# Peptides against a protein of PDB entry 4Z63: the designs that were tried, part 155

Target 1, 334 residues: chain A of PDB entry 4Z63
Amino acid sequence: LCLGMNDLTGNIPEDLFHLKRLNLLGIQENRLSGSLSREIRNLSSLVRLDVSWNLFSGEIPDVFDELPQLKFFLGQTNGFIGGIPKSLANSPSLNLLNLRNNSLSGRLMLNCTAMIALNSLDLGTNRFNGRLPENLPDCKRLKNVNLARNTFHGQVPESFKNFESLSYFSLSNSSLANISSALGILQHCKNLTTLVLTLNFHGEALPDDSSLHFEKLKVLVVANCRLTGSMPRWLSSSNELQLLDLSWNRLTGAIPSWIGDFKALFYLDLSNNSFTGEIPKSLTKLESLTSRNISVNEPSPDFPFFMKRNESARALQYNQIFGFPPTIELGHNN

## One batch from the design tools (peptide; made by RFdiffusion4, then SolubleMPNN)

Design b2_p19_1_s1 (from b2_p19_1, 8 letters changed)
Fold by OpenDDE base, seed 1:
Structure b2_p19_1_s1 (fold): chain B 334 residues (1-334), chain A 19 residues (1-19)
Amino acid sequence: as target 1 above (334 residues)
Amino acid sequence: PSWISSDEPNARLPEVPLP
């Protein structure tokens, strides 16, 4: 049943939950309100539940033990409160959980040993607190992780050295500390292609340790951290780099010539720093900016990116990396 | 002055279409 992208209001009729053979329920992008009914438990054949972009409130019902075939739960952009229900946090069938942009709170706990099928987790823009869950690497298929805009105080767990499945990771605006430790840990994630760390590590030094290496890194976003230091030499070895945003920091020194050696780099933002010297001539040789053939077919993170064009403007949403226009921003340096 | 993040406000944001 697909009723998405309408102007439906009120509650879901209870009789809808009597559809025991229903595999897909999509009611996204409406004005549905109230609590999500516990009677969802009656939809025992449900594979996909999409209630996203509504006005739902209250706690998510703890009925996911009665949904043994549920692979996709999309509840982003609602008013859900409380924690992740125990049955959801233990779901062996769940592939994708998207609860971004809600009011979920408490300590984030997932039983990763039970969640054997989980490959995408989006819990960004919630009210989770405490530390990052150390057991996330036990989710052996977990590829996409957005935990941005929560209050995860402290450091990236040492256990994340073993996060082999991790490809796309965002922790932007999550009150993280110790960028040196974070990068030192995350460099061991061999499949890591996208790393977003914006609005963390306030006033720390960006490490220039030549021992750091991110072999598969395509997207690095570490904006608005007030980071000190210079352009990190270790980044020059990330030959697949496509997007770099280090804007709104306190980085100094010259922009190095190796920045123009990235064959796939189509988006560079170094604006609002304290870089000095000349613009590297090598930037004029960026193949990605001279050739129109950006490979639009490359995998992107499941989580969206947001760009603020100015301090007062609404953020723009980009659902894919290649949605960003080819850009070189070097403004507001001195 | 722009910067990229993955933190959204609790509101519907305009989606930029792919070129």
Scores: peptide ipSAE 0.424, ipTM 0.763, DockQ to the pose 0.378
Fold by OpenDDE base, seed 3:
Structure b2_p19_1_s1 (fold): chain B 334 residues (1-334), chain A 19 residues (1-19)
Amino acid sequence: as target 1 above (334 residues)
Amino acid sequence: PSWISSDEPNARLPEVPLP
């Protein structure tokens, strides 16, 4: 049943929960309000539940043990409060959980040993606090993780060295500290292609450790951190780099010539730094900008990117990396 | 001047209508 993208108001009729054979319930993009009914438990055949973009409030009901076939739960952009229900945090069937842009709070706890099918987790823009859950690497299929705009004080857990499934990771604006430790840990994530760390590590030094290596890194965004240092030499070994945003930092020194050696680099923002010297001539030789169509069909993160132009302006949303226009931005340097 | 983030700028928490 798909009733999304309407102006439906009020509560879900109780009789809807009698549809025991229902595999898909989509009621997204409405004005449905109140609590999400516990009677969802009656939808025992449910594979996909989309209640996103509504006015739901209260706690998410702890009924997911009665939904053994549920693979997709989409609840982004609601007013949900509380934590992740125990039954949801233990769901062996769930592939995708999206609860982005809610008011969920407390410590983030998932039973990753039970969540054997979890591939995508979006909990961005919530009120989770405490530390990053150390057991996330136990979610052996977890590929996409957005935890941006939560209050995860401290450092990236050492356990993330074992996060082999991790491909897309966003921690933007999550009060993280110690970028050197974070990069030192995350370099062990062999499948990591996208790393977004904007609005963290306030005033720290960007490490220039030649021992750091991100072999599969395609997207690196570490903007607006007030980072000091220079262009990191270790980045030159990330031969697959497509998008680099280090804007709004305090980086100094020259832009190195190796920046033009990235065959797939189509988006470069080094603006609002303190770089000096000449613009490398090698930038004029970027193959992606001169001769090659970028493959639009490459896997992208499930979480959106936002381009913020100023503090007051509405950010532009980009759902795909290749939605960004080919860009070289070097403005507002010394 | 712009920067990329995955941080949602427009967290329109639905204003729960006051009862």
Scores: peptide ipSAE 0.426, ipTM 0.796, DockQ to the pose 0.270; fails the geometry check
Fold by OpenDDE base, seed 5:
Order: structure tokens, then sequence, then C-alpha cells
Structure b2_p19_1_s1 (fold): chain B 334 residues (1-334), chain A 19 residues (1-19)
């Protein structure tokens, strides 16, 4: 049953929960309100539940033990409160969980040893507090992780050295500290292609350690951190780099010539730093901007990107990396 | 001046249910 993108209001009719053979329930992008009924437990054949972009409130019901076939749960952009229900945090069938932009709170706890199928986790823009869950690497299929805009004080856990499944990682605006430790840990994630760390590590030094290596890194965003230091030499070995945003920091020194050697680099923002010297001539030879159609068929993160032009302006949402226009921004350096 | 984030700027503050 697909009723998304309408103007439906009120609660879900109770009779809907008698549809025991229902595999797909999509009621997203409506004005549905009230609590999400515990009677969802009666939909024992449910594979996909999409209740996103509604006005649901209250706690998410703890009924996911009665949904053995559920692979996809989308509840982003609602008013859900409380924690992740125990049955959801232990679901062996769940492939994708999206609860971004809710009011979920408390410590984030997932039983990753039970969540054997979890591939994508989006819990961005919630009210989770405490530390990052150290056991996330135990989710052996977890590829996409968005935990942005939560209050995860402290450092990236040492256990994330073993996060081999991790490809797309977003932690923007999560009160993280110790960028040197974070990068030192995350370099061990062999499949890491996208790393978004904007609005963390306030006033720290960006490490220029030649021992750091991110072989598969395509997207690096570390904007608005007030980071000190220079363009990191270790980044020159990330030959697959497509997008780099280091804007709104306190980086100094010259822009190095190797920045123009990235064959796939189509978006570069180094604006609002303290870079000096000349613009590297190598930037005029970026293959991505001169001759190559960047292959649009590359896997992208499941979480959206946002471009903020001003603190007061509505951010533009980009659902794909290649949605960004080819850009070189070097403005406002002093 | 722009920057990229995954921080949702338009967080619909859950409309506090009117009491």
Amino acid sequence: as target 1 above (334 residues)
Amino acid sequence: PSWISSDEPNARLPEVPLP
C-alpha cells in the first residue's frame, strides 16, 4: 500500500493493521499525526515501512520482534521521542534504519551482534547524548552511517579501527574532539570513501602526519572547525579525491601544487582560511573540469548533504555528490 | 561564504504539540 505524497491527516485507521499480507506500507510525505500504533505488530509480512515526513509523535513502539521480514524502516522527519526500541535495536532482518530529524534522546545503543543485516543507519539530527557507541564495528554489514547533529562528546572510539564495512561516515556538528585521534583511527577503515566532520574539533590543529593514509577517500568535508595548520601532505596520496571542503578554518601556508593532480576532483572549497602565496597553476589542468565526464554511476551516501551559504539562509540539500556543481572556491583568504 | 555539512539546517523543530 503506497499512499505517500498526499495531504492525508489524522491517525492511521486501525483497520489498516488487519492487512496481514501487506509487504509494503508507504505513507510518507503526509500530515499524519499522533503516536505510531503498536498494532503495526499485526503486519507480520511487512518488508518496508515508510512513515517519513509526517507529524508522528511519542515513542516508537517496541513491536519489531513481531516483524521478522522488516528490511526497511524509514521514519525521518517526525516528532518521535525516547530511544531506539529494544526490538528494533536487536532486529536481525533490518537492512536500513532512517530516523533522521526526530527528537530521539538518551544514549545510542544498538545490539550490533544481533543486527546482522544492517547496512544503512541514519540517526542524524536527533538528541542522542553520551559517547559514540563503541560496538558499531560489530555491525559487520554497516556501510552508511549518519550520526550528525547529536551530542556525542569525546573522541572517535578506538574500536572503529576495525570498522571494515564503513564506506560513508557523517559526524557533522556532534561535539567531537581530537581530530588527530579521529583521523588516526579512521584511516584503518579500508572501505571509507566519504568522511564528513564539519563543525567539530573546534580550534584544533589539522594533523600533517605523513603516516596518515586514506587510499579510497573520495569525499572529505571538514568545514567550519577553526582548524589550524596547513594543507595536509597525507591527503596527496588520496588519488580518488572528488570533493574537498576545508572552508571556514584557520589553515595557513601555500596551497600546494599537488592539489591539481587529483584527476577526479571537481569540487574544491578552501575559502575563508588564511592561505597565502600564488594559486597553483596545476588547478587549471584539473581533468574533471576540462575533459572528463565524471562517471555519475558511483555509489553515493544515503544521507543528504547540505550547503549553507549563510547561517540565516536555507541550506540547499544535495542528495548526491554529483549534484554539486563543479566548483573552485578560494575566496576570503587573508 | 558557504560550507558543506550533513547537519540538517531545516530541522523541523517538532511542533511542540500545543498544550
Scores: peptide ipSAE 0.414, ipTM 0.792, DockQ to the pose 0.268
Fold by OpenDDE base, seed 2:
Structure b2_p19_1_s1 (fold): chain B 334 residues (1-334), chain A 19 residues (1-19)
Amino acid sequence: as target 1 above (334 residues)
Amino acid sequence: PSWISSDEPNARLPEVPLP
């Protein structure tokens, strides 16, 4: 049953929960309000539940133990409060959980040992606090993780050295500290292609340790951190780099010539730094900017990106990396 | 001056069309 993208109001009719053979319930992008009914438990054949972009409130019901076939739960952009229900945090069937842009709070706890099918987790823009959960690497299929805009004080856990499934990771604006430790840990994630760390590590030094290596890194965003230091030499070994944003930092020194050697680099923002010297001639030879052959069909994170042009401007949403226009921004604020 | 993040405001944002 797909009723999304309408102007439906009120609550879900109770009789809808009598549809025991229902595999898909999509009621997204409406004006549905109230609590999400506990009677969802009656939809025992449910594979996909999409209640996103509504006005739902209250706690998410703890009924997911009665939904053994549920693979997809989409609840982003609602008013949900409380924590992740125990049955949801233990779901062995769940592939994708999206609860971004809610008011969920408390410590983030997932039983990753039980969540054997979880491949995508989006809990961005909530009110979770405490530390990053150390057991996330136990979610052996977890590829996409957005935990942005929560309050995860402290450092990236040492256990994330073992996060082999991790490909797309966002921690933007989450009050993280110790960028040297974070990069030192995350370099062990051999499948990591996208790393977003914007609005963390305030005033720290960007490490220039030649021992750091991100083999598969395609997207690195570490903007607006007030980072000191220079362009890191270790980044030159990330041959697959497509997008680099180090804007709004306090980086100094020259822009190195190796920045133009990235064959796939189509988006470069080094603006609002204190770089000096000449623009490398190699930037004029970037193949991605000359050939227009950007492969739009590459895997992308499930979470959106946002571009903010200035403090007063509304952010623009980009659902894919290749939605960004080919860009070279080198404007410096001295 | 622009920067990229993955944190959204508590509002629906306009989507930029894919080229």
Scores: peptide ipSAE 0.423, ipTM 0.762, DockQ to the pose 0.376; fails the geometry check

Design b2_p19_1_s2 (from b2_p19_1, 9 letters changed)
Fold by OpenDDE base, seed 2:
Structure b2_p19_1_s2 (fold): chain B 334 residues (1-334), chain A 19 residues (1-19)
Amino acid sequence: as target 1 above (334 residues)
Amino acid sequence: PSWISSDEPNAKLPDIPLP
């Protein structure tokens, strides 16, 4: 049953929960309000539940133990409060959980040993607090993780050295500290292609440790951190780099010539730093900017990106990395 | 001057699809 993209108001009719054979319920992009009914437990054949982009409030009901076939739960952009229900945090069937842009709070706890099918987790823009959950690497299929815009004070857990499934990771604006430790840990994530760390590590030094290596790194975004230091030498070994944003930092020194050796680099923003010297001639030879053949069909993160021009400006949303225009920004360096 | 982030700028604004 797909009723998305309408002007439906009020609550879900109770009789809808009698549809025991229902595999898909999509009621997204409406004006549905009130609490999400516990009677969703009656939908025992449910594979996909999409209640996103509504006016739902209250706690998410703890009924997911009665939904043994549920693979997809989309609840982004609602007013949900409280924590993740215990049955949801223990769901063995769930592949994708999207609860982005809610008011969920408390400590983030997932039973990753039970969540054997979880591959995508989006909990961005909530009110979670405490520390990053150390057991996330136990979610052995978890590839996409957005935890941006929460309050995870402290450092990236040492256990994330074992996060082999991790491909796309966003921690933007999450009050993280110790970038040296974070990079030292995350370099062990062999499948990591996208790393977004914007608005963390305020005023720290960007490490220039030649021992750091990110083999499959395609997207690195570490903007607006007020980072000191220079262009890191370790980044030169990330041969698959497609997008680099180090804008709005306090980086100094020259832009190195190796920045033009990245064959796939189509987006470079080094603006609003303190770089000096000449623009490397190698940047004029970037193949990705001269050839039209950017393979648009590469896997991308499930979470959106936002380009902010100013604190007061509406951010542009980009759902795919290749939605960004080919860009070289070197402006506002002093 | 712009920067990329994955945090939503305004939790209350619906995603406006870029044209």
Scores: peptide ipSAE 0.379, ipTM 0.766, DockQ to the pose 0.335; fails the geometry check
Fold by OpenDDE base, seed 3:
Structure b2_p19_1_s2 (fold): chain B 334 residues (1-334), chain A 19 residues (1-19)
Amino acid sequence: as target 1 above (334 residues)
Amino acid sequence: PSWISSDEPNAKLPDIPLP
């Protein structure tokens, strides 16, 4: 049953929960309000539940133990409060959980040993507090993780050295500290292709440790951190780099010539820094901008990117990396 | 001047004032 993208108001009719053979319920992009009914437990054949972009409030009902086939739960852009219900945090069937842009709070706890099928987790823009869950690497299939805009004070857990499944990771604006430790840990994530760390590590030094290595890194975004230091030499070994945003930092020194050696680099933003010297001539030879069509069909994070022009401007949303226009931005350097 | 983030612009959460 797909009723998305309407102007439906009020509550879900109770009789809808008698549809025991229903595999897909999509009621997204409406004005549905109130609590999400516990009677969703009656939808025992449910594989996909999409209640996103509504006016739902209250706690998410703890009924997911009665939904043994549920693979997809999308509840983004609601008013949900409380925590992740225990049955959801223990779901062995769930592949994707998207609860971004809610008011969920408390300590984030997932039973990763039980959540054997979890591939994508989006909990961005909530009110989770405390520390990052140390047991996230126990979610052995977890590939996509967005935890941006939460209050995860402290450092990236040491356990994330073992996060082999991690490919796409966003922690933007999560009050993280110690970028040196974070990068030192995350370099062990052998499948990591996308790393977004914007609005963290305020005023720290970007590490220039040549021992750091991100072999598969395609997207690195570490903007608006007030980072000091220079262009990190370790980044030169990330031969697959496609997008680099280090804008709105306090980086100094020259832009190194190796920045033009990235064959797939199509988006470069180094603006609003303190870089000096000449623009490397190698930038004029970027193959991605001169000769090669970038394949549009490359895997992208499940979480959206946002380009903010200023604090008051509506950000542009990009759902795919290749949605970004080919860009070289070097403006506003000293 | 722009930067990329995963922060939602239309967050229902009040803008945490940047310190």
Scores: peptide ipSAE 0.379, ipTM 0.776, DockQ to the pose 0.258
Fold by OpenDDE base, seed 5:
Formats: C-alpha cells, structure tokens, sequence
Structure b2_p19_1_s2 (fold): chain B 334 residues (1-334), chain A 19 residues (1-19)
C-alpha cells in the first residue's frame, strides 16, 4: 500500500493493521500525526515500512519482534522521542534503519551481534548522548553510518579499527575530540570511501603523519573545525579523491602541487584558511574538470549532504556526491 | 563562504531535492 506524497492527516486507521499479507506500507510525505500504533505488530508480512516526513510523535512501539520479515524502516523527519526499542535494536531481518531528524534520546545501544543484516544506519540529528557505541564494528554488514548532530562526546572508539564493512561515515557536529586518534583509527577501515567530520575537534592540529593512509578515500569533509597545521601529506596517497572540503579552518603554509594530481577530484574547497604562496599550476590540469567523461556510476552515501553558505542561511541539500557542481574554492586565505 | 556538512540545518525541514 503506497499512499505517500499526499495531504493525508490524522492517525493511521486501525483497520489498516488487519492487512496481515501487506508487504509494503508507504505513507511518507503526509501530515499524519499522533503515536505510531503498536498494532503495526499485526502486519506480520511487512518487508518495508515508510512513515517518514510526517508529524508522528511519542515513542516508537517495541513490536519489531513480531515483524520477522522487516528489512526497511524509514521514520526520518518526525517527532519520535525515547530510545530505539529493544526489539528494533535486536532485529535480525533489518537491512536499513533511518530515524534521522527526530527527538530520540538516551545512550545509543544496538545489539550488533543480533543485527546480522543491518547495512545502513541513519540516526543523524537526534538527541543521543554519551559515547559512540564501541560495538558498531560487530554489525558485520554495516556500510553506511550517519550519527551527525548528536550529543556524543570523547573520541572515536579504538574498536573502529576493526570496522571493515564501513564505507560511508558521517559524524558532523557530534562534539568529538582527538582528530589524531580518530584518523589513526579510521585509516584501518579499508573500505572507507566517505568521511564527514565537520564541526568537531575544535582548535586541534590536523595531523601531518606520513604513516596515515586512506587507500579508498573519495570524499573527505573536515570543515569548520578551526584546525591548525598544513595540508596533510598523507592525503597525497588517496589517489581516488573526488571531493575535498577543508574550509573554515586555520590551516597554513602553501597549497602543495600534488593537489592537482588527483584525476577524479572535481570539488575542492580550501577557503577561509590561512594558506600562503602561489596557486599550484597543477590545478589547471585537473582531468575531472577538463574531461567531460566523469564516471557517474559510483556508489554514494545514503545520508544527505548540506551546503551552508552561512550559519543563518537555509542549507542546500545534496542527495548525491555528484550533485555538487565542479568547484575550486580558494577564497579568503589571509 | 560555504562549507559541507552532514549536519541538518534545521529540524523538520523538508529535503529539497536539488534538480
């Protein structure tokens, strides 16, 4: 049953929960309100539940043990409160969980040993507190993780050295500390292609350790951290780099010539730093900007990107990396 | 001056698909 993108209001009719053979319920992008009924438990054949972009409130019901076929739960952009229900945090069938842009709170806890099918997790823009879950690497299929804009604290867990499944990682604005430790840990994630760390590590030094290596890194965003140091030499070995944003830091020294050697680099923002010297001539030879044949068929993160022009402006949302225009921004280096 | 983030600017803002 697909009823998305309408002007539906009120609660879900109780009679809808008598549809025991229903595999897909999509009621997204409406004005539905009230609590999400516990009677969802009666939809025992449910594979996909999409209630996103509504006005739902209250706690998410703890009924996911009665939904053995549920693979997709989309509840982003609602008013949900409380924690992740125990049955949801233990679901062996769930592939994708999206609960971004809610009011969920408490310590984030998932039973990753039970969640054997989980490949995408989006819990960005909630009220989770405490430390990052140390057991996330036990989710052996987890590739996409958005935990941005939560009230986490401390450093990236040491256990994330073993996060081999991790491909796309977003931690923007989560009060993280110790960038040297974070990069030293995350370099062991051999499948890591996208790393977004904006608005963390305030005033720390960006490490220039030649021992750091990110072989598969395509997207690095570490903007607005007030980071000190220079362009990191270790980044020159990330030959697949497509997008680099280090804007709004306190980086100094010259822009190195190797920045123009990235064949796939189509977006570069080094603006609002303290770089000195000449613009490297190699930037005029970026193959991605001179050739029309950019291979667009690359996997993208499941979480959105936001481009902010200022703190008060509405951000532009980009659902794909290739939605960004080809850009070289070097302005405001004083 | 702009920067990229995965941090949503405002709670409950609709996703504007960029064309």
Amino acid sequence: as target 1 above (334 residues)
Amino acid sequence: PSWISSDEPNAKLPDIPLP
Scores: peptide ipSAE 0.372, ipTM 0.766, DockQ to the pose 0.360
Fold by OpenDDE base, seed 1:
Structure b2_p19_1_s2 (fold): chain B 334 residues (1-334), chain A 19 residues (1-19)
Amino acid sequence: as target 1 above (334 residues)
Amino acid sequence: PSWISSDEPNAKLPDIPLP
């Protein structure tokens, strides 16, 4: 049943939950309000539940033990409160959980040993607090993780050295500390292609340790951290780099010539730093900017990117990396 | 001034203050 993209209001009729053969319930992009009914438990054949972009409130019902076929739960952009219900945090069938842009709170706890099918997790823009869950690497299929805009005090857990499934990771604006430790840990994530760390590590030094290596890194975003230091030499070994945003830091020194050696680099923002010297001539040789053939068919994170153009301006949403225009921003340097 | 994040621009939550 697909009723998305309408102006439906009120509560879900209770009789809807008598549809025991229903595999897909999509009621997204409406004005549905109230609590999400516990009677969802009656939808025992449910594979996909999309309640996103509504006005739902209250706690998410703890009924997911009665939904053994549920693979997709999309509840982003609602008013849900409380925590992740225990049955959801233990779901063996769930592939994708998207609860971004809610009011969920407390300590984030997932039973990753039970969540054997979880491949995408979006809990960005919630009220989770405490530390990052150390057991996330136990989610052996977890590829896409957005935990941005939560209050995860402290550092990236050491256990994330073993996060082999991790490909796309965002921790933007999550009150994280110790960038040196974070990068030192995350370099062991051999499948990591996208790393977003914007609005963390405030005033720390960006490490220039030649021992750091991110072999498969395509997207690095570490903007607005007030980071000190220079362009990190270790980044020059990330030969697949496509997008780099280090804007709004306090980085100094020259822009190195190796920045133009990235064959796939189509988006570079080094603006609002304290870089000095000349613009490297190698930037004029960026193949991605000279050739029209940006491979649009590359996998992207499931979580959206946002570009804030002005402090007061509505941010632009980009659902894919290649949605970004080819860009070189070097403005507002000394 | 532009920068990339995964922060929801239409967040129903208040901005986490920059330290």
Scores: peptide ipSAE 0.374, ipTM 0.840, DockQ to the pose 0.255

